# Peptides against a protein of PDB entry 6JX3, part 25

Target 1, 85 residues: chain A of PDB entry 6JX3
Amino acid sequence: AEFRLRPEISVAQTDYGMVLLDGRSGEYWQLNDTAALIVQRLLDGHSPADVAQFLTSEYEVERTDAERDIAALVTSLKENGMALP

## One batch from the design tools (peptide; aimed at target 1 T34 D69 N80)

Design b2_p25_1 (made by RFdiffusion4)
Pose (drawn by RFdiffusion4):
Formats: structure tokens, C-alpha cells, sequence
Structure b2_p25_1 (pose): chain A 85 residues (1-85), chain P 25 residues (1-25)
């Protein structure tokens, strides 16, 4: 249940926002503010459920939408090689 | 300069999380 980045992934905080770099493939990605917030909380060891609660308490989003959006982001992070399955 | 070559955006909520892959222009 622990969200983990793949070992070759590096992270930078930049003026554009949070960036993930794959040191093997050389692909690098930009996360928007909400995606960065979600990833940071997941890396802290919070569950997706915890993050959904946070998002609904802090932003104008329904819980159901927050859960789906978190799930989609995590799926995308796995799909694109930034997160371990 | 950089450009977005690929993007994934969640669409269920108003504060849509997204990731975009970048390449040099």
C-alpha cells in the first residue's frame, strides 16, 4: 500500500513547479500544483484516502472526485515509469 | 526553451492533477 518512486527518479522544485527526472531514460516531467501536493503527501506515507480527505478539506473538490483524481494520477505515474507498481 | 510533448490530466475534479513530459524545443 506504500507509494514509492522508482529508484532512478529524482525530484526538483523549480519556478515552474515540481519536476521528476528519470535518470535512466532521461525523461522528465512537470507536475502541476495539485499533482505535486498529492505526490508529496503519498511520499510522506499518507494513504490515498488521507490525501483525498486533505484535498476536500483544502480545495473545492468533492471527495469522490478527489479519490478518482488521486487514483488516476498514481496510475499515470506508474504508467509513465515514475512510480513502482 | 521547452515544449510539452505528452500530458496526463485527471478530469474528475476541479483541481485537476496533471503531469506533463517536456522536451527541448
Amino acid sequence: as target 1 above (85 residues)
Amino acid sequence: SLRVVESHTATAGSVAPSISRLEPS

Design b2_p25_1_s1 (made by RFdiffusion4, then SolubleMPNN; from b2_p25_1, 9 letters changed)
Fold by OpenDDE base, seed 5:
Formats: C-alpha cells, sequence, structure tokens
Structure b2_p25_1_s1 (fold): chain B 85 residues (1-85), chain A 25 residues (1-25)
C-alpha cells in the first residue's frame, strides 16, 4: 500500500537532520540518514522493493537486511503515530 | 539544546535506519 504520513505530521529539515513533527502534540523524531532516505523515497512513490534495491546499491547492505530494515522502520513510524496504517 | 529521550532502531547495524525522539536538554 501507499506510504503516507498522518495529516498532522510535518517534515522539517533541522541542524539535526530530517525531523518528523506532530503539529498537535509537539513531539518530534529525528531520522538518521538511512531512515531519512527511506522515508523520502517512499513519499516520492517508490515501493519498499525499490528502496531495498537502492540501499543494496548505494550502501553495502544485503537485500534481506534492507528489506527487514525498511519494514521495521515503517512499523515504527506507524506505531509512533507518524505514518498512516 | 536537544537530547534523545527515546530511540527506535530497526536492527543493530550501524547503517540501519533509526528514529530518535528529541526533547529539550
Amino acid sequence: as target 1 above (85 residues)
Amino acid sequence: GLRVVAERRATAGAAAPSISRLAPA
């Protein structure tokens, strides 16, 4: 399914890197470089499979590890109220 | 400044994606 942020979530670029901010609660999460890359590509319409392929080529990461990492990140973003289920 | 008050990491790898909740220090 399409990866989407919840409507109350904004993306901000800060001195700490990419941040996802909940406009209602004021809570925000900093994404490391890999997480930011994944989120950006998913928001651009790339599939998790596309992103996994990209990670294997851009980083020295095995395909299965990339797939697991993407799935875990997406789960975290959903569970912590940033991405739509 | 800001500090990390919670972290979610996909796997133990250094290149693995992670998110860190920030709060004022």
Scores: peptide ipSAE 0.621, ipTM 0.904, DockQ to the pose 0.746
OpenDDE base, seeds 1, 2, 3, 4: peptide ipSAE 0.085, 0.614, 0.615, 0.608; ipTM 0.620, 0.899, 0.899, 0.898

Design b2_p25_1_s2 (made by RFdiffusion4, then SolubleMPNN; from b2_p25_1, 11 letters changed)
Fold by OpenDDE base, seed 3:
Structure b2_p25_1_s2 (fold): chain B 85 residues (1-85), chain A 25 residues (1-25)
Amino acid sequence: as target 1 above (85 residues)
Amino acid sequence: SLVAVASTVATAGAAAPSITKLAPA
């Protein structure tokens, strides 16, 4: 299924990086550069497989590691209430 | 200030993705 943020979540770019804000609770999460890159590409409509290919082409990482990192991030975003299941 | 709660993965090579929850101290 397509990666989507929950409707109460908004995205902001800050001096300290990409932030996801929960408009109901006021809680927010900061993403590091790699996480922000992944989320940006997913929100642009790229598949996790597309993102893995991108990461391995741009950085010195194994394909399997890239795939696991993306999956782990997506899981974290869902479990922490930022992304739709 | 803020209290940070971090969630990360660990991978050799490029920095692995991480998210950090920020809340009032």
Scores: peptide ipSAE 0.245, ipTM 0.683, DockQ to the pose 0.672
OpenDDE base, seeds 1, 2, 4, 5: peptide ipSAE 0.218, 0.231, 0.214, 0.225; ipTM 0.671, 0.706, 0.667, 0.701; seed 2 fails the geometry check

Design b2_p25_1_s3 (made by RFdiffusion4, then SolubleMPNN; from b2_p25_1, 7 letters changed)
Fold by OpenDDE base, seed 2:
Structure b2_p25_1_s3 (fold): chain B 85 residues (1-85), chain A 25 residues (1-25)
Amino acid sequence: as target 1 above (85 residues)
Amino acid sequence: GYRVVASSTATAGAAAPSISRLEPA
């Protein structure tokens, strides 16, 4: 399924990195650089598998670890109200 | 780990992806 942010979530690029802001609640989350990279690629339409392949080509991370880290991030984004189920 | 191999986009010294809730000022 397509990865999408919830409608109330806005993306801000700050000096501290990518921030996701809930326009209704005012809650916001900072993404570290790798999380931001993953989210950007997912929003561009790349699958988690595509992103995992990308990560293994850019970093010394193993494919299985990359897949697990992406899945964990996506789960966190959904559970914390930033991404659509 | 997330040590840079060869990249035009990767950040040196990168860590596993993470999110952190921020407290508004």
Scores: peptide ipSAE 0.517, ipTM 0.834, DockQ to the pose 0.265
OpenDDE base, seeds 1, 3, 4, 5: peptide ipSAE 0.501, 0.392, 0.507, 0.180; ipTM 0.822, 0.776, 0.831, 0.645

Design b2_p25_1_s4 (made by RFdiffusion4, then SolubleMPNN; from b2_p25_1, 7 letters changed)
Fold by OpenDDE base, seed 5:
Structure b2_p25_1_s4 (fold): chain B 85 residues (1-85), chain A 25 residues (1-25)
Amino acid sequence: as target 1 above (85 residues)
Amino acid sequence: GLRVVESVTATAGAAAPSISKLAPV
């Protein structure tokens, strides 16, 4: 399944890092560097497998941990109203 | 200024992704 942001969500680059802003509620979430990297790559069309491979190289995390991190982040983004189910 | 009012971290890993809901102080 393709990762997509909800249509009311906009992306902003701020002094606090990458932020996802809900245009309807005004709520917004800051992403840390790893989360931002994952989201950016997913939005660019990379698969979770691609991202996991990338994380293992860039952050020297175990592949299994990278996969779990990506899945957990995606779940959080969906549950908190930022990503489409 | 802004403060974190809620945060979610994927796992306990050192480089784990995290999202933080911000609000004005």
Scores: peptide ipSAE 0.595, ipTM 0.893, DockQ to the pose 0.800
OpenDDE base, seeds 1, 2, 3, 4: peptide ipSAE 0.580, 0.580, 0.583, 0.581; ipTM 0.888, 0.889, 0.887, 0.888

Design b2_p25_2 (made by RFdiffusion4)
Pose (drawn by RFdiffusion4):
Structure b2_p25_2 (pose): chain A 85 residues (1-85), chain P 25 residues (1-25)
Amino acid sequence: as target 1 above (85 residues)
Amino acid sequence: VTLDEVIANAGEARPFPAPPDYTPR
């Protein structure tokens, strides 16, 4: 249940936002503010459920949408090689 | 690609498939 980045992934905070770098493939990605917030909280050890609660308390988003959006982001992070399965 | 190169050229980073940013309450 623990969200983990793949070992070769590095992170930078930049003027454009949070960036993930794959040190093996050389692919690098930009996360928008909400994606960065979700990833940071997941890396802190919070559950996706915790993050959904946070998002609905802080932003104009329904819980159901927050859960789906978190799940889609995590799936995308796995699909694109940033996060471990 | 190095992390320093990524930071210097951060504007060239590929957008990750992410949901849109939410509006704050």

Design b2_p25_2_s1 (made by RFdiffusion4, then SolubleMPNN; from b2_p25_2, 9 letters changed)
Fold by OpenDDE base, seed 1:
Structure b2_p25_2_s1 (fold): chain B 85 residues (1-85), chain A 25 residues (1-25)
Amino acid sequence: as target 1 above (85 residues)
Amino acid sequence: MTLEEAIANAHLAKPFPAPPNLRPR
């Protein structure tokens, strides 16, 4: 399934990194740099497998660990109301 | 808050639960 943010969520690029804002509640969160890169690539239409390949190429991480991190982040985004299920 | 306010107050945003940063090669 396609990764998408919920319609009420806005993305802002800041000097401190990517921020996600819930326009309904006013809650906002700061993503760390790796999480921001993952979100950006998923939103661009890359699959989790594509992102894992990217991470292993650009960062000191094994494929299995990259896949686990991506899955954990996606789960967190869904559970915290940032991404559509 | 508005998006503009979120940008202005980004330094006060809570860290989103996520795996830690990776180290670049």
Scores: peptide ipSAE 0.661, ipTM 0.906, DockQ to the pose 0.959
OpenDDE base, seeds 2, 3, 4, 5: peptide ipSAE 0.642, 0.655, 0.652, 0.655; ipTM 0.900, 0.900, 0.903, 0.909

Design b2_p25_2_s2 (made by RFdiffusion4, then SolubleMPNN; from b2_p25_2, 11 letters changed)
Fold by OpenDDE base, seed 1:
Structure b2_p25_2_s2 (fold): chain B 85 residues (1-85), chain A 25 residues (1-25)
Amino acid sequence: as target 1 above (85 residues)
Amino acid sequence: MTLEEAVANAHLAKPLPAPPNLRPR
């Protein structure tokens, strides 16, 4: 299924990383560069497999580690109410 | 809270499990 943020979540890009705000609760999170990059690619319509391929091509990371990182981040975003299940 | 306010206070943001930053090849 497509990765999608919940409608109440707003996104901002900053010099220090991506900021996500829940407009209903007022909770907010800051993502580091790697997490922000993954989220950006997923929101652009790339599959987790596409993102893993991108990461291994452009960064010093093994495919298995990239896949694990992506899966763990997606899980965190869903569990924290930022992404739709 | 507005998005602008969240950005201004980003250093106090709620922690989120995330992968370590990667180094470009």
Scores: peptide ipSAE 0.562, ipTM 0.900, DockQ to the pose 0.849
OpenDDE base, seeds 2, 3, 4, 5: peptide ipSAE 0.551, 0.555, 0.557, 0.553; ipTM 0.897, 0.893, 0.898, 0.897

Design b2_p25_2_s3 (made by RFdiffusion4, then SolubleMPNN; from b2_p25_2, 9 letters changed)
Fold by OpenDDE base, seed 1:
Structure b2_p25_2_s3 (fold): chain B 85 residues (1-85), chain A 25 residues (1-25)
Amino acid sequence: as target 1 above (85 residues)
Amino acid sequence: MTLEEAIANADKAKPFPAPPNLKPR
């Protein structure tokens, strides 16, 4: 299934990184740089496998760890009401 | 709040629970 944010969530690029805003509650969060990169690529339609390959190429990380990070982030985004299940 | 307001206060945003930053090669 395609990664998708909940309809009430807006994305903004800031000097401090990507911010996610829940327009209904007013809650907003700052993503760290790696998390922002993952979210951006997923929103652009890249698969988790694509993202993992990208991470291993650009960062000091093994494939298994990259895959785990992506999965953990996606889970967190879903559980915290940012992404659709 | 509005997106503009969130951007203006981005330095005060809570850090989203996520894996730590990776180190660039």
Scores: peptide ipSAE 0.690, ipTM 0.916, DockQ to the pose 0.943
OpenDDE base, seeds 2, 3, 4, 5: peptide ipSAE 0.677, 0.687, 0.667, 0.649; ipTM 0.914, 0.916, 0.910, 0.911

Design b2_p25_2_s4 (made by RFdiffusion4, then SolubleMPNN; from b2_p25_2, 11 letters changed)
Fold by OpenDDE base, seed 1:
Structure b2_p25_2_s4 (fold): chain B 85 residues (1-85), chain A 25 residues (1-25)
Amino acid sequence: as target 1 above (85 residues)
Amino acid sequence: MTLEEAIANAHLAKPFPAPPNLKRK
């Protein structure tokens, strides 16, 4: 399934990194740099497998660990109301 | 809050629950 943010969620690029804002509640969160990169690539249409390949190419991480991190982040985004299920 | 306010106050935003940063090669 396609990764998408919920319609009420806005993305802002800041000097401190990517921020997600819930336009309904006013809640906002700061993503760390790796998480922001993952989100950006998923939103661009890359699959989790694509992102894992990217991470292993650019970062000191094993494929299995990259896949686990991506899955954990996606789960967190869904559970915290940032991404559509 | 507005997006503009979120940008202005980004330094006060809570860290989103996520795996820790990876180290670049």
Scores: peptide ipSAE 0.655, ipTM 0.906, DockQ to the pose 0.954
OpenDDE base, seeds 2, 3, 4, 5: peptide ipSAE 0.652, 0.634, 0.643, 0.654; ipTM 0.909, 0.896, 0.901, 0.910

Design b2_p25_3 (made by RFdiffusion4)
Pose (drawn by RFdiffusion4):
Structure b2_p25_3 (pose): chain A 85 residues (1-85), chain P 25 residues (1-25)
Amino acid sequence: as target 1 above (85 residues)
Amino acid sequence: SKKPYVKPSIKNITEEELVPIDEIL
């Protein structure tokens, strides 16, 4: 249940926002503010359920949408090689 | 009050070379 980045992934905070770099493939990605917030909280050890609660308490989003959006982001992070399965 | 929600997204910027890799490391 622990969200983990793949070992070759590095992270930078920039003026554009959070960036993830794959040190092997050389692919690098920009996360928008909400994606960055979700990833940071997941890396802290919070569950996706915890993050959904946070998002609904802080932003104008329904809990159901928050859960789906978190799930889709995590799926995308896995699909694109930034997060371990 | 709550902030407007922006759906989480990721964008591959590798070909754009937007941020130098040395600044990421």

Design b2_p25_3_s1 (made by RFdiffusion4, then SolubleMPNN; from b2_p25_3, 7 letters changed)
Fold by OpenDDE base, seed 3:
Structure b2_p25_3_s1 (fold): chain B 85 residues (1-85), chain A 25 residues (1-25)
Amino acid sequence: as target 1 above (85 residues)
Amino acid sequence: SKKPYVRPSITDITEQKLVPREEIL
């Protein structure tokens, strides 16, 4: 399924990295560089499998670990109200 | 060569206000 942010979520690039702000609740979250990279690629239309391939090609990470990390991040973003189910 | 890998993470910075809200909006 398509990865999408909830409509109330705004994305900002800051000196501290990517930040996601919930305009309704006022909660906001900072993403580290890897999380930001994953989110950016997913929002650009790449599948989790595409992102895993990208990570293993660019970084010292095994495919299985990349896949688990992507899945965990997506789950976290959904559970924390940033991404649509 | 491949870059060192850091696992993805998200951090709730609402209360800590690491980034001022006005810089995001």
Scores: peptide ipSAE 0.646, ipTM 0.905, DockQ to the pose 0.903
OpenDDE base, seeds 1, 2, 4, 5: peptide ipSAE 0.645, 0.643, 0.644, 0.646; ipTM 0.904, 0.903, 0.904, 0.904

Design b2_p25_3_s3 (made by RFdiffusion4, then SolubleMPNN; from b2_p25_3, 8 letters changed)
Fold by OpenDDE base, seed 5:
Structure b2_p25_3_s3 (fold): chain B 85 residues (1-85), chain A 25 residues (1-25)
Amino acid sequence: as target 1 above (85 residues)
Amino acid sequence: PKRPYVRPRIRNITEEKLVPREEIL
């Protein structure tokens, strides 16, 4: 399934990094640079496998660790109401 | 050379209000 943000979520680029705001609840979340990079690529249509390949080619991380971290991030974004299930 | 890797993190900053709402909308 494609990665999508919930319709009420707004994205902002700030001096503190990427921020996601729930326009209904008022909750908002700060993403570090790695999380922002992953989210940006997923929103651009890349699969988690594509993103893992990108991370291992650009950063000092093993494939299994990249896959784990991407999966955990996606789960967190869904559970905290930012991404569609 | 590959860059150092930092694990992805999200942080709820609602109560801290570090970013003004008007900068997000």
Scores: peptide ipSAE 0.651, ipTM 0.905, DockQ to the pose 0.951
OpenDDE base, seeds 1, 2, 3, 4: peptide ipSAE 0.649, 0.646, 0.650, 0.648; ipTM 0.905, 0.904, 0.905, 0.904

Design b2_p25_3_s4 (made by RFdiffusion4, then SolubleMPNN; from b2_p25_3 with K7R K11T E15A E17K I21R D22E)
Fold by OpenDDE base, seed 5:
Structure b2_p25_3_s4 (fold): chain B 85 residues (1-85), chain A 25 residues (1-25)
Amino acid sequence: as target 1 above (85 residues)
Amino acid sequence: SKKPYVRPSITNITAEKLVPREEIL
């Protein structure tokens, strides 16, 4: 299953970083730079495995750690109402 | 040559209103 944001979620690039806003509830969340990078690549159609490969090539992180971090982020985005299951 | 890695994080900023809603919409 592809990663998708819920239809009511808007994406904004701000001076504070990437922000995701629920246009219906008014809830919104700030992503740090790593989270924003992961989300951007997932939205571009890259798989979590693709993103993990990207992270390990660019950053001082082991593959297993990158995979766990991506999975945890995706879970958080789903649980907090930003991403579709 | 690789950059320092920071774990991904999300922060609910609804109550803090750090970013005006009208800037996002």
Scores: peptide ipSAE 0.655, ipTM 0.908, DockQ to the pose 0.940
OpenDDE base, seeds 1, 2, 3, 4: peptide ipSAE 0.648, 0.652, 0.651, 0.650; ipTM 0.906, 0.907, 0.907, 0.906

Design b2_p25_4 (made by RFdiffusion4)
Pose (drawn by RFdiffusion4):
Structure b2_p25_4 (pose): chain A 85 residues (1-85), chain P 25 residues (1-25)
Amino acid sequence: as target 1 above (85 residues)
Amino acid sequence: SPPRLVHHGSSAHAAPALTLLGTLP
């Protein structure tokens, strides 16, 4: 149940926002503010459920949408090689 | 490679997004 980045992933905070770099493939990605917030909280050890609660308390989003959006982001992070399955 | 959007969330105000910026040598 622990969200983990793949070992070759590095992170930078930049003027554009949070960036993830794959040190093997050389692919690098930009996360928008909400994606960065979700990833940071997941890396802290919070559950996706915790993050959904946070998002609904802080932003104009329904809980159901928050859960789906978190799940889709995590799926995308796995699909694109940034997060371990 | 040019930047490419690889994910965008569905919520109107807090949609998470992931964009591939390219590949480093």

Design b2_p25_4_s1 (made by RFdiffusion4, then SolubleMPNN; from b2_p25_4, 12 letters changed)
Fold by OpenDDE base, seed 1:
Structure b2_p25_4_s1 (fold): chain B 85 residues (1-85), chain A 25 residues (1-25)
Amino acid sequence: as target 1 above (85 residues)
Amino acid sequence: PPPEVVFEGTSPHAAPSITRMGVLP
């Protein structure tokens, strides 16, 4: 399934990184660089498998760690109301 | 295939994290 943000979520780039804002509640979240990279790739249409391959090819990270990181982040974004299930 | 994505100033791979910052009025 395609990764998508909830319609009420807006994205902003700041000096401290990517920020996601819930336009209904006003709650906002900051992403670190790794999270921002993963989200940007997913939003651009790359699959989790594509993102894992990208991480292992471009950075010193094991495939298993990349897969776990992506899955955990996606889960967190869904659980905290930023991404659609 | 999906489009090419270029990231400027990106420095993984610390584990990904999200931080709740607060609520805007």
Scores: peptide ipSAE 0.502, ipTM 0.814, DockQ to the pose 0.315
OpenDDE base, seeds 2, 3, 4, 5: peptide ipSAE 0.494, 0.484, 0.500, 0.490; ipTM 0.810, 0.810, 0.812, 0.812

Design b2_p25_4_s2 (made by RFdiffusion4, then SolubleMPNN; from b2_p25_4, 12 letters changed)
Fold by OpenDDE base, seed 5:
Structure b2_p25_4_s2 (fold): chain B 85 residues (1-85), chain A 25 residues (1-25)
Amino acid sequence: as target 1 above (85 residues)
Amino acid sequence: PPPEVVFQGTSPHAAPSITRMGVLP
């Protein structure tokens, strides 16, 4: 399934990293560098498997850890109202 | 309220995280 943000969510780049902003409530979340990278690549159409491979090569993360963290991140984004189910 | 970590990955290196910062004025 395609990864997409909810329509009320906007992306901002700040000195503190990627920020997701809910335009309705004003609530905002800060993503660290790794989370931002994952979200950016997913939004660009890369699969979770692509992203996991990328993390293993760029950050020396174990493949299993990358896959688990990506899946959990996506779940969290959906459950917290940032990404579409 | 202070910022709250709403998600924290488990990787020993470069774990992803999401922090709820609050509401913009």
Scores: peptide ipSAE 0.723, ipTM 0.929, DockQ to the pose 0.837
OpenDDE base, seeds 1, 2, 3, 4: peptide ipSAE 0.473, 0.511, 0.703, 0.478; ipTM 0.802, 0.821, 0.921, 0.806

Design b2_p25_4_s3 (made by RFdiffusion4, then SolubleMPNN; from b2_p25_4, 14 letters changed)
Fold by OpenDDE base, seed 4:
Structure b2_p25_4_s3 (fold): chain B 85 residues (1-85), chain A 25 residues (1-25)
Amino acid sequence: as target 1 above (85 residues)
Amino acid sequence: PPPEVVFEGTSKEAAPKIVRMGVLP
């Protein structure tokens, strides 16, 4: 299934990095640069596998670690009401 | 590009991280 944000979630770029804002509740979350990069690529239609390959090519990270990091991030985004299940 | 080292002994976090900041009025 394609990664998608919930319809009430907006993306904002700030001096401190990417922020995801719930337009209904007002709750907002700060993403660090790595998380923002992953989210951006997922939203652009890249698969988690694509993103993992990208991370291993750009950063000093093992494929298995990249995959785990992506999965953990996606889980967090879903559990905290930012991404659709 | 890889995470930047800003100060000696410190760098931007490599692992992805999200932080709940609060609720806007």
Scores: peptide ipSAE 0.471, ipTM 0.780, DockQ to the pose 0.339
OpenDDE base, seeds 1, 2, 3, 5: peptide ipSAE 0.454, 0.437, 0.450, 0.457; ipTM 0.770, 0.775, 0.775, 0.783

Design b2_p25_4_s4 (made by RFdiffusion4, then SolubleMPNN; from b2_p25_4, 12 letters changed)
Fold by OpenDDE base, seed 2:
Structure b2_p25_4_s4 (fold): chain B 85 residues (1-85), chain A 25 residues (1-25)
Amino acid sequence: as target 1 above (85 residues)
Amino acid sequence: PPPEVVFRGRSKHAAPSITRMGVLP
């Protein structure tokens, strides 16, 4: 399925990194650099497989680790109300 | 001959993380 943020979620770039803000509740989350990179690529239309390949090609990370990281992040974003299921 | 030594250090790549920062007024 396509990765998509919930409509109430806004993306902001701050001095501290990428932030996702829930416009309804006011709750906001900060993403570290790796999380931001993954989210950006997913939002740009890359598949999780594409992102995993990107991480392994551009950074010192094993494919299995990249896949696990992406899956865990996506799950977390969904569970915490930022991404659509 | 001496044995081959293989190094498998941990990735420098930081795992992704998200941090709940709070609620904006």
Scores: peptide ipSAE 0.568, ipTM 0.851, DockQ to the pose 0.282
OpenDDE base, seeds 1, 3, 4, 5: peptide ipSAE 0.501, 0.505, 0.517, 0.517; ipTM 0.827, 0.826, 0.830, 0.834

Design b2_p25_5 (made by RFdiffusion4)
Pose (drawn by RFdiffusion4):
Structure b2_p25_5 (pose): chain A 85 residues (1-85), chain P 25 residues (1-25)
Amino acid sequence: as target 1 above (85 residues)
Amino acid sequence: SFHLETVHHGSSASAAPALSRVVPH
């Protein structure tokens, strides 16, 4: 249940926002503010459920949408090789 | 130069998370 980045992933905070770099493939990605917030909270050890609660308390988003959006982001992070299955 | 290829965007009306791959040229 622990969200983990793949070992070759590095992170940078930049003027454009949070960036993830795959040191093996050389692919690098930009996360928008909400994606960055979600990833940071997941890396802290919070559950997706915790993050959904945070998002609904801080932003104009329904809980059901927050859960789906978190899930989709995590799926995308796995699909694109930034997060471990 | 480069462009951002969006590989994910959330479906909510607000606070939608997005992931974009940087494509350098």

Design b2_p25_5_s1 (made by RFdiffusion4, then SolubleMPNN; from b2_p25_5, 10 letters changed)
Fold by OpenDDE base, seed 4:
Structure b2_p25_5_s1 (fold): chain B 85 residues (1-85), chain A 25 residues (1-25)
Amino acid sequence: as target 1 above (85 residues)
Amino acid sequence: GFRLETVFEGTSAAAAPKISRIVPL
């Protein structure tokens, strides 16, 4: 399934990292570097498996841990109204 | 001013993804 942000979500790149803004609620969320990296790659069409492989190559993280964190992040983005279900 | 409120944090010690809500003070 394609990962997509909700249409009301705007993305901004700031000195503090990626920020997502909900244009309807006015809520702002800051993503740290890892979260931003995951989101950017998913939006670019990479699979969660691709992203997990990428993380294991860039950081000292186990594949299973990367996969779990990616899945949990995606779930959080959906549940918090940032990503489409 | 604003503060950050953690709404999500992964488990990886080396590279945990994190989302913080930006909340007005």
Scores: peptide ipSAE 0.721, ipTM 0.932, DockQ to the pose 0.899
OpenDDE base, seeds 1, 2, 3, 5: peptide ipSAE 0.716, 0.711, 0.719, 0.716; ipTM 0.931, 0.929, 0.932, 0.931

Design b2_p25_5_s2 (made by RFdiffusion4, then SolubleMPNN; from b2_p25_5, 12 letters changed)
Fold by OpenDDE base, seed 3:
Structure b2_p25_5_s2 (fold): chain B 85 residues (1-85), chain A 25 residues (1-25)
Amino acid sequence: as target 1 above (85 residues)
Amino acid sequence: GFRLEEVFRGTSKAAAPSISRVVFE
């Protein structure tokens, strides 16, 4: 299924990295470089498998670890109200 | 001021993704 942010979430690029703002709760969420990279690629339409391949090519990361981390990140984004189910 | 409260961190050693909530103080 397509990865999408909730409609109340706004994206900003800051000196600290990517920040997601929840316009309803007023909460800010900071993503580190790796999380931001994953989110950006997913929003651009890349599959989790595409992102895992990219991570293994750019960083010293095993494919299995990349896949698990991507899945866990997506779950966290959904559970914390940033991404649509 | 504010601080970051980490709510998620991946397991990859070299490139773990993480999410932190901004907590205003």
Scores: peptide ipSAE 0.742, ipTM 0.941, DockQ to the pose 0.915
OpenDDE base, seeds 1, 2, 4, 5: peptide ipSAE 0.741, 0.738, 0.739, 0.737; ipTM 0.941, 0.941, 0.941, 0.941

Design b2_p25_5_s4 (made by RFdiffusion4, then SolubleMPNN; from b2_p25_5, 10 letters changed)
Fold by OpenDDE base, seed 3:
Structure b2_p25_5_s4 (fold): chain B 85 residues (1-85), chain A 25 residues (1-25)
Amino acid sequence: as target 1 above (85 residues)
Amino acid sequence: GFRLEEVFRGRSAAAAPRISRVVPL
């Protein structure tokens, strides 16, 4: 299924990296470079498999570890109210 | 001021993804 942010979530780029802002609660979250890369590529329509391949080429990360981290990140974004189920 | 509360950390050694909630002090 398509990865999408909740409608109340906005994306901002800061000196510290990507930030997600909840326009209803006022909460906001900072993503590190790797998390931001994953989110950006998923929002652009890349599959988790595409992102895993990219991570293994860009960083010294095993494919299996990349796939697990991407899946866990997506789950966290949904559980923390940033991404749609 | 503000602090970061880490809500997620991946396991990959070289490039673990992380998310932190920004919380006022």
Scores: peptide ipSAE 0.703, ipTM 0.926, DockQ to the pose 0.912
OpenDDE base, seeds 1, 2, 4, 5: peptide ipSAE 0.697, 0.698, 0.701, 0.696; ipTM 0.925, 0.925, 0.925, 0.925

